# Peptides against a protein of PDB entry 3V4L, part 29

Target 1, 386 residues: chain A of PDB entry 3V4L
Amino acid sequence: GQPLAKDKVALLIGNMSYWEHPKLKAPLVDVYELTNLLRQLDFKVVSLLDLTEYEMCNAVDEFLLLLDKGVYGLLYYAGHGYENFGNSFMVPVDAPNPYRSENCLCVQNILKLMQEKETGLNVFLLDMCRKRNDYDDTIPILDALKVTANIVFGYATCQGAEAFEIQHSGLANGIFMKFLKDRLLEDKKITVLLDEVAEDMGKCHLTKGRQALEIRSSLSEKRALTDPVQGAPCSAEALVRNLQWAKAHELPESMCLKFQCGVHIQLGFAAEFSNVMIIYTSIVHKPPEIIMCDAYVTDFPLDLDIDPKHANKGTPEETGSYLVSKDLPKHCLYTRLSSLQKLKEHLIFTVCLSYQYSGLEDTVEEKQEVNVGKPLIAKLDMHRGL

## One batch from the design tools (peptide; made by RFdiffusion4, then SolubleMPNN)

Design b1_p10_2_s3 (from b1_p10_2, 6 letters changed)
Fold by OpenDDE base, seed 2:
Structure b1_p10_2_s3 (fold): chain B 386 residues (1-386), chain A 10 residues (1-10)
Amino acid sequence: as target 1 above (386 residues)
Amino acid sequence: MEEVKLVPFS
């Protein structure tokens, strides 16, 4: 019979905004496009941008809680990285310069923990460099991996080589994702699919002799990303997993705020990633005696590190949101919250209405506090360990 | 020809 997955879970991490290292651009587009493709494949996807070491550890721990016997687990990483002694290290955005293994997440340690969950398939897609880090002399003492014939590594590059993005004036994928996205929905054994991606990438004149896809697999069964999820969640554990994922992807409901002056504001929310949300405001009703009015959001929790200069923009693109702008209402003010993983409390903020009456020179302000609870990934309480 | 700059993930 066709293989069945008990469930399908993916963690996607894209690190771009490094503190002490060169900034990247491709991980934004790569994580977004891969999220949409894996959702079409019935994966439960957690998509996270710009994680610190602590936040990456917590994201991996939460991902491991979603894994169980016969579940398909997929980890994708795009960002800076290195490989020492056959161990792959993902570099967090807060990593020092130079970084060491103690500042990074070892992929083989994550694989060990996934094998303890008795997963049905383990897929690692690593869009990072595989050069040796000469500043790290640490030999990781890894425990022996269990012999499981269900592991697939897709490395964006060969051992000792670099992975690349193409920087141009617009948004572009990394080289690996550019070819992966065209085949990811194909009903093929995952190793066969990755071999076809390797052949397509091998025809690219830009990366010829610089980057080539490497596949490492122990996969003895015909497993595909297209394999159907086994029926309704029959176990208490499957119900808990579905509820945890649903909580991490629940947006606040849109609100209609009514001010004393008779102005009505629509407040709306959109998810760009599991840790990135757009807030938008629009004037939906204005009394004729009010000649001008604007609705601003302000007084955000300090943990979100929101610069007011980047809030309340006339376009989503001016906030740094280029991917979801087509799905957003027009003629709003837009604010991008890019660090929802840092939120410890409820998201409480102020909506400030500034307006002017006909024949009065003075501006009037009205304010309303809004509590939207814990949006998206903030519901997982990734901070509960400190 | 737009100068295609390859930036490494290193």
Scores: peptide ipSAE 0.245, ipTM 0.792, DockQ to the pose 0.631
Fold by OpenDDE base, seed 4:
Structure b1_p10_2_s3 (fold): chain B 386 residues (1-386), chain A 10 residues (1-10)
Amino acid sequence: as target 1 above (386 residues)
Amino acid sequence: MEEVKLVPFS
């Protein structure tokens, strides 16, 4: 019979806004597009951008809590990385320069922990460099992996080689994701699918002789990303997993705020990623005596590090949101919260209405405090270990 | 032709 997944869970990490390293662009697009594709494949997807070492560790721990016997686990990483002695290291955004293994997450350690969960399939898609880091002399003594015959690595590049993005004026995928996305929905054994992606990438003149896909697998069964999820969640663990995932993806409800002046605003929320939310405000009713009226969001929690210069923009793109702008209401003010994983408390902020009456020169302000609880990934309390 | 810059993930 066709293999069944008990469930399908994916963690996608895209690191681009490095503190001490060159900034990347492709991880934004790659994580977003892969999220949408994996959702069409009935994966529970957690998508995270720009994680610190601590935040990456917590994201992996939360991902491992979603894994269980017969669950398909997929880890995607796009960002800086290296490979020492066959161990792949994902570089967090706060990694020092030079970085070392102590500042990075070892993929093979994650694999070991996934094997302890008795997963049905372990897929690693690693869009990072595989050059040796000569500043890291650490030989990790990894415990021997179990022989589970359910492991697939798709490396965006060969051992000792670099993976690349194409930087141009617009948004573009990394080279790996550019070819992967065209085949990801195919009902094929995952190793066959990746081999076809490797052939397609091999035709790319830009990366010929610089980047080639490497597939490392021990996969004894015909498992595909298209494999159906086993029916109704009958186990307590499956219910917990579904609730935990749903909790991490719950948006605040849209609100209609009414001000004393008779202005009504709509406050809305959209998810770009599991840790990235857009707040938008629109004027839905204005008394005729009010000639000008703007609704700003302000007074965000300090842990979110919201620069007011990037808040309350006339377009989503001016906030750095290029991907979800088509799905957002038009004619709003937009604010992008890109670090919801840092939120320790409820998201409380102020809606400030600035308005002018006809025949008065002075602007009037009214304020309302809004509590939206813990949105999206902030519900997981990834900081409980501090 | 837009200048295509390859940036490594290293």
Scores: peptide ipSAE 0.281, ipTM 0.803, DockQ to the pose 0.694
Fold by OpenDDE base, seed 3:
Order: structure tokens, then sequence, then C-alpha cells
Structure b1_p10_2_s3 (fold): chain B 386 residues (1-386), chain A 10 residues (1-10)
């Protein structure tokens, strides 16, 4: 019969905004597109952008808490990376230049921990370079991996080679994701699917002789990403896992704010990623005596590092939100919170209404403080380990 | 033609 997954869980990390390394663009689109595809495959997806070393460790720990016996685990990473002595290292955004293994996450260490969970399938999709880091001579002493016969690596490139994105005036893509996305929904053994992706990528004239997909597998069973999830969550652990995932994806409820002047503001929230939320404000009612009014959001927690110059934009695109703009209401002011993983407290901010009466030159301001609790990934308290 | 640039993930 077709194998059944006890559950399906994916962690997707896209690092772009490096401090000491070249900025990337593709991980934004690639994590978003892969998230939508894996959701269609009934995966519980946590999608995270621009993580520090500490935040990446915590994201992996939270992902491992979602894994259990017979669960399908998928880890996707897009960003800077290297491979030394057959060990793959994911580079956090705060990694120094040059980076070392002590500043990076070893994928084989994550695999070891996944094997301890008795997972049904372990898939690693690594959209990073596999070039040796000559500044890191450390040989990780890895414990012997268990023979679980359920491991699949899809490397975007060959050992010692680079992985690439295509940058143009618009949205960039990683070469690997460009071909993976076209096949990911196919009901095929995951190794067969990846082999077809490798053939498609091999036709790309841009990367011919520069990048080729490598598949490394011990998968002894016919398992696919399309394999159905087994039944209702029957165990206490499955219920806890479902609740934990649901908490990490809960948006604040939309609010209607009423100001003393009689202006009504709709305050809404949209998820771009598990750690990226768009706040939008719209004027839903204005008294006729008020000729102009705008509703600005301000006074965000300092942990979010919100630049006011990038807040309250007339379009989602001006905030950097190119992917979710079609699903947002029009004629709002938009603010992108891109670092919800940094939020230690409740998200408290001010809605400032600036308005003008007919026949008065002076602008009037009214303010309301809003507490929306911990949105999305901020509910997981990823900072509790410090 | 917009110049397509390959950027490595290294």
Amino acid sequence: as target 1 above (386 residues)
Amino acid sequence: MEEVKLVPFS
C-alpha cells in the first residue's frame, strides 16, 4: 500500500540580509513558493527569513519538537553555505567574515537529532554553496549516524561547487527552486522526483557546467511528499504538535479602532512568513468635516528594529512585500514587521491618527495604544534559551 | 534584454 505519514512537518529558512556577506534575493521568493507548495501537500510549514545563529538554533529545536515516530521531516535552507569534509554548514545572517563551523549550523548534527525522533522520512533540501571554506580547518567529530534508511538529501549543487540565484530587475529565484517547484506536487518517490528535477536543471544553459543537483539517499521505501497524513491526531503528542504549530501561525484579529473625532480605522494583519507580518491600516469611516486623515503605526518594541522610514507605506511593495500584495486590501498604509522572532514581549504599538478639519490649517493628532499579544512565531518564545 | 546575473550562495 502507499505509505502513510504520521504527520508532515517542514522548516524552511531563507537567509538574505547578511551583515558581513553579499546580500541575496532568491531566498525570499523560494521560501514563499515552497511554503505554498508544501502546504498543498498537507505539511505543517514554519517559514523563517533572516535568522541569526541563535535564532536558527532555536528554529531547529522547535522543529525537532514537532518531529516524532513516523513523522515526515523536511528541512529547506536557502542562503550562504559551505561544505567541509562532507559536512554541510548553513550560514546565519550574523556570521562573521570569514565564518567558521562554530558560527554555523551543521546539517548532519540536525540529521542525528531527527534520527533520534524515529521519523518516517528525513528530507534535506540545501540551496547553498558546497564549496570548501578554506578559513575553517575544523573536522566535526560526528557520532555515527543510525541506519534508518529514510534519508534524502537534495543538494542544489555538487560537492565543491556553487549554487546560484538569478538576479534581474524583478523577483530573483534560486536555480534549484526554479526547477523543484514545477515537480514538487508530483506523486512520485522523492528520489525519483529529485532525479527529474536534476534532469530539468541540467537543461539550464545559464548554469550548465556551474551547478548540478546532487541526490544523496538511503531511502529504502517508496515514500513521496504526497503521502497522506494518517488519520486524526490520536496521540497526546500529536495534539501537542498540532497546537504548537497552530500557535506559531495565529495572526492577531483585525480591529476596528474608533477615535474621538469620529474617524474609524480598520487595523489588519497578514502573514508573509512565520516571522514576517504585514500590518495595514485603512480609514473605514470619516466625518465630512474632516478633509484629510491618515492612520500611522508607530512606537513598536525596540526588539523589532523597525525603521519609521520604512513604515506606513502606500503600497505593500514599498515595504518589500511583493508576494502577498495581491491578498492584501487596497488603499491602506502598510508596515512590514520582518523580525517577529526577536519579539520578547507582547506586540504593543501606537496607532496615530493625523487629521485636518475643513477650514483649519493645523493638523490634529489622536493616539491609541494597541496590544495584539504575540503574533505568529513570537508565540514560540524562541528567545527562552538566553 | 535585462542582464541576468548569477549570484552564488557562497
Scores: peptide ipSAE 0.312, ipTM 0.815, DockQ to the pose 0.716
Fold by OpenDDE base, seed 5:
Structure b1_p10_2_s3 (fold): chain B 386 residues (1-386), chain A 10 residues (1-10)
Amino acid sequence: as target 1 above (386 residues)
Amino acid sequence: MEEVKLVPFS
């Protein structure tokens, strides 16, 4: 029969906004596109941008809690990275320059922990460089991996080589994701799918002799990303997993705020990523005696590090939101919360209405505090270890 | 022609 997954879970990390390293662009688009494709494949996807070392560790720990016997686990990483002695290291955004293994996450350690869960399939998609880091002389003593026939690595490049993004006008993709996205939905054994992606990448004149896909696999079974999830009644563990995932994807409900002047504001929320949310406000009713009115969001929690100069924009694109802008309501003011993983408490903020009456020169303000609880990834309390 | 720049993830 066709293999069945007990469940399918994916963690996607895209690091771009490095503190001490060159900024990247592709991880934004690549994580977004891969998230949408894996959701079509019935994966439970957590998508995270710009994680610190601590936040990456917590995201991996939370991902490992979602894994169990016969579950398919997929880890995607796009960002800076290196490979020493066959060990792959993902570089967090707060990594020093130069970075070392102590500042980075070892993929083979994550694989070991995934194997302890008796997963049905482990897929690693690593869109990072595989050059040696000459500043890291540490030989990681990895415990022996279990002899399992359920591991697949898709490396965006060969050992000792670089992975690249194509920077041109508009949205940039990583070379790997550019070809992977065209085949990811195919009902093929994952190693066959990746081999076809390797052939497609090999035809690319831009990366010929610079980047080539490497597939490392122990997969002896015909397992595919298209394999259906087992529809049997969920174990208690599967129920917990489903609830945990659902919590990480729950948006605040849209609200209609009514001000004393008779202005009504629609407040709405949209997810760009599991840690990135757009807040939007619109005037839905204005009394005729009010000639001008604007609705601003302000007084955000300090842990979100929201610059007021980047809040309340007339377009999603002015906030840095290029991917979900087509799906957002028009004629709003937009604010992008890009670091929801940092939120320790409930998201409480102020909606400030500024308005003017006909024949009065003075601007009037009314304020309402809004508590939307913990949105998206903030429900997982990734900070509980601090 | 827009210069296609390859940027490494290193």
Scores: peptide ipSAE 0.271, ipTM 0.801, DockQ to the pose 0.684

Design b1_p10_2_s4 (from b1_p10_2, 5 letters changed)
Fold by OpenDDE base, seed 5:
Structure b1_p10_2_s4 (fold): chain B 386 residues (1-386), chain A 10 residues (1-10)
Amino acid sequence: as target 1 above (386 residues)
Amino acid sequence: MEETEIVPFS
């Protein structure tokens, strides 16, 4: 019979906004496009941008809690990275310069923990450089991996080589994701699919002799990303996993705020990633005696580091939101919350209405406090592990 | 035509 997955879970991490290292661009588009494709494959996807070391550790721990016997686990990483002695290290955004293994997440340690869960398939997609870090003399003593025939690594590049992004005037993929996305939905054994991606990448004149896909696999079974999920949750653990994932993807409900002056504001929410949300406001009703009015969001929790100069923009693109802008309502003010993983409390903020009456020069303000609870990834309480 | 350059992740 066709193999069945007990469930399918994916963690996607894209690091771009490094503090002490060159900024990247491709991880934004790559995580977004891969998220949409894996959702079409019935994966439970958590997508996270710009994580610190601590936040990456917590995201991996929460991902490992979703894994169980016969579950398919997929980890994707796009960002800076290195490889020392066959160990792959993912570099967090807060990593010092130079970084060392103590500042980074070892992929083989994550694999060990995934193997303890008796997963049906483990897929690692690593869109990072594989150069040696000469500042890290640490030889990680990795415990011997269990002898399992359910592991697949897709490395975006060969050992000792770089991974590349396309420098274009617009949104561009990394080279690996550019070819992976065209085949990811194919009903093929995952190693055959990745081999076809490697052949397609090998035809690219831009990367010829600079980047080549490497596939490392122990997979003896015909497992595919298209393998159907087993229907009803058959265990208490499967029900808990489904509920935990659902909580991490729950948006706040849209609200209609009514002000004393008779202005009505629509407040809405959209997810760009599991840790990135767009808030948008629009004037849906204005009394004729009010000539001008604007609705601003302000007084955000301090842990979100929201600069008011980057809030309340006339377009999603002015907030740095280029991917979901087509799906957003037009004629709003937009605010991008890019660090929802930092939120410790409920998201409470103020909606401030500034308005002017016909024949009065003075601007009037009305304010309403809004509590939307814990949106998206903030429901997982990633901070509780301290 | 802007030459399509590739930039490394390192």
Scores: peptide ipSAE 0.254, ipTM 0.779, DockQ to the pose 0.641
Fold by OpenDDE base, seed 3:
Structure b1_p10_2_s4 (fold): chain B 386 residues (1-386), chain A 10 residues (1-10)
Amino acid sequence: as target 1 above (386 residues)
Amino acid sequence: MEETEIVPFS
């Protein structure tokens, strides 16, 4: 019979905004597209952009809490990386230049921890460079991996080679994701699917002799990403897992704010990623005596590092939100909160209404404080380990 | 046709 997954869980990390390294573009689109595809495959997906070392460790720990016996685990990473002595290292955005293994996450250590969970399938999709880091001579002493016969690695490139992104005016994809996305929904053994992706990449003139997919697998069973989830969550652990995932994806409810001047504001929220939320404000009612009014969001928690110059934009695209703009209401002011993983407290901010009466030159301001609790990934309290 | 260039992650 077709194998059944007890559950399906994915962690997707895209690092782009490096402090000491070249900025990337592809991980934004790649994590977003892969998230939407894996959701169609009934995966519980946590999608995270621009994580520090500490935040990446916490994201992996939270992912491991979602894993259990017979669960399918998928880890995707897009960003800078290296491979020393057959160990793959994911580079956090705060990694120094040069980085070392002590500043990075070892994928084989994550695999060890996944094997301890007795997972049904472990898939690693690593969209990163696999060059040796000559500044890191450390040989990780890895404990012997268990023979679980359920491991699949899809490396975007060969050992010692680079992974590439498509530089275009606008949205860029990684080469690996460009081909993976076209096949990911196919009901095929995951190793067969990846082999077909490798063949498609091999036909690409852009990457010929520069990038080729490498597949490493011990997968003894015919398991696919399309394998159905087994039944209702029957265990207490499955219920806890479902609740934990649901918490990390709960948006604040849309609010209607009423100001003393009689202006009504709709305050809405949209998720771009598990750690990225768009706030939007719109004027839903204006008294006729008010000729102009705008509703600005301000006074965000300092932990979010919100630059006011990038807040309250007339389009989602001006905030950097190119992917979700089609699903957002029009004629709003938009603010992108891109670091919800940094939020230690409730998201409290001010809605400032600036308005002008007919025949008065002076602008009037009214303010309301809004508490929306902990949105999305901020509910997981990823900071509790400090 | 703008030649689609590829750049390494590096």
Scores: peptide ipSAE 0.257, ipTM 0.781, DockQ to the pose 0.584
Fold by OpenDDE base, seed 2:
Structure b1_p10_2_s4 (fold): chain B 386 residues (1-386), chain A 10 residues (1-10)
Amino acid sequence: as target 1 above (386 residues)
Amino acid sequence: MEETEIVPFS
């Protein structure tokens, strides 16, 4: 019979905004496009941008809680990385310069923990450099991996080589994602799919002699990303997993705020990633005696580190949101919250209406506090360990 | 043809 997955879960991490290292661009587009493709494949996807070491550890721990016997687990990472002694290290955005293994997440340690969950398939897609880090002399003492015939590694590059992004004036993919996205929906054994991606990359003149896909697999069964999820969640554990994922992807409901002056504001929310949300405001009703009015959002929790200079923009693109702008209402003010993983409390903020009456020179202000609870990934309480 | 440059992730 066709293989069945008990469930399908993916964690996608894209690190770009490094503190002490060169900034990247491709991980933004790569994580977004891969999220949309894996959702079409019935994966439960958590998509996270710009994580610190602590936040990456917590994201992996939460991902491991979603794994169980016969579940398909997929980890994608795009960012800085290195490989020492056959161990792959993902570099957090807060990593020092130079970074060491103690500042980074070891992929083989994550694999060990996934094997303890008795997963049906383990897929790692690593869009990072595989050069040796000469500043790290640590030999990781890894415990022996269990012999499981269900592991697939897709490395964007060969051992000792770099992974590359396309330098363009606009949004562009990394080289690996550029070819992976065209084949990811194909009903093929995952190793066969990755071999075809490797052949497509090998035909590209840009990457010839610079980057080549490497596949490592123990996969003895015909498993595909297209494999159907086994029926309705029959176990209490499957219900809990579905509820945890649903909580991490629940947006606040849109609100209609009514001010004393008779102005009505629509407040809306959109998810760009599991930790990135756009807030938008629009004037939906204005009394004729009010000649000008603007609705600003302000007084955000300090943990979100929101610069007011980047809030309340006339376009999503001016906030740094280029991917979801087509799905957003027009003629709003837009604010991008890019660090929802840092939120410890409820998201409470102020909507400030500034307006002017016909024949009065003075501006009037009205304010309303809004509590939207914990949006998206903030519901997982990734901070509970401190 | 704008020369499509590629830059490394490290």
Scores: peptide ipSAE 0.239, ipTM 0.777, DockQ to the pose 0.565
Fold by OpenDDE base, seed 4:
Structure b1_p10_2_s4 (fold): chain B 386 residues (1-386), chain A 10 residues (1-10)
Amino acid sequence: as target 1 above (386 residues)
Amino acid sequence: MEETEIVPFS
């Protein structure tokens, strides 16, 4: 019979806004597009951008809590990375320069922990460089992996080589994602699918002799990303997993705020990623005596590090949101919260209405405080270990 | 055709 997944869970990490290293662009688009594709494949997807070492560890721990016997686990990483002695290291955004293994997450350690969960399939898609880090002389003594015959690595590049992004004036994929996305929905054994992606990449003149996909697998069964999820969640663990995932993806409800002047605003929320939310405000009713009226969001929690210069923009793109702009209401003010994983408390902020009456020169302000609880990934309390 | 340049991640 066709293999069944008990469930399908994916963690996607895209690191681009490095503190001490060159900034990347591709991880933004790659994580977003892969999220949408994996959702079409009935994966529970957690998508995270720009994680610190601590935040990456917590994201992996939360991902491992979603894994269980017969669950398909997929880890995607796009960012800086290195490979020492056949161990792949994902570099967090706060990694020092030079970084070492102590500042990074070892993929083989994650694999070991996934094997302890008795997963049905372990897929690693690593869109990172695989050069040796000569500043890290640490030989990790990894415990011997169990022989589970359910492991697939798709490395965007060969050992000792670099992974590349497309430098374009607009949004572009990394080279790996550019080819992967065209085949990801195919009902094929995952190793066959990746081999076809490798052939497609090998035909590309841009990457010829610079980047080639490496597939490392021990996969004894015909498992595909298209494999159906086993029916109704009958186990307590499956219910917990479904609730935990749903909790991490719950948006605040849209609100209609009414001001004393008779202005009504709509406050709305959209998810770009599991840790990235867009707030938008629109004027839905204005008394005729009010000639000018703007609704700003302000007074965000300090842990979110919101620069007011990037808040309350006339377009989503001016906030750095290029991906979800088509799905957003038009004619709003937009604010992008890109670090919801840092939120320790409820998201409380102020809506400030600035308005002018006809025949008065002075601007009037009214304010309302809004509490939206813990949105998206902030519900997981990834900080409970501090 | 704008020359599509590729840049390494490292």
Scores: peptide ipSAE 0.238, ipTM 0.778, DockQ to the pose 0.562

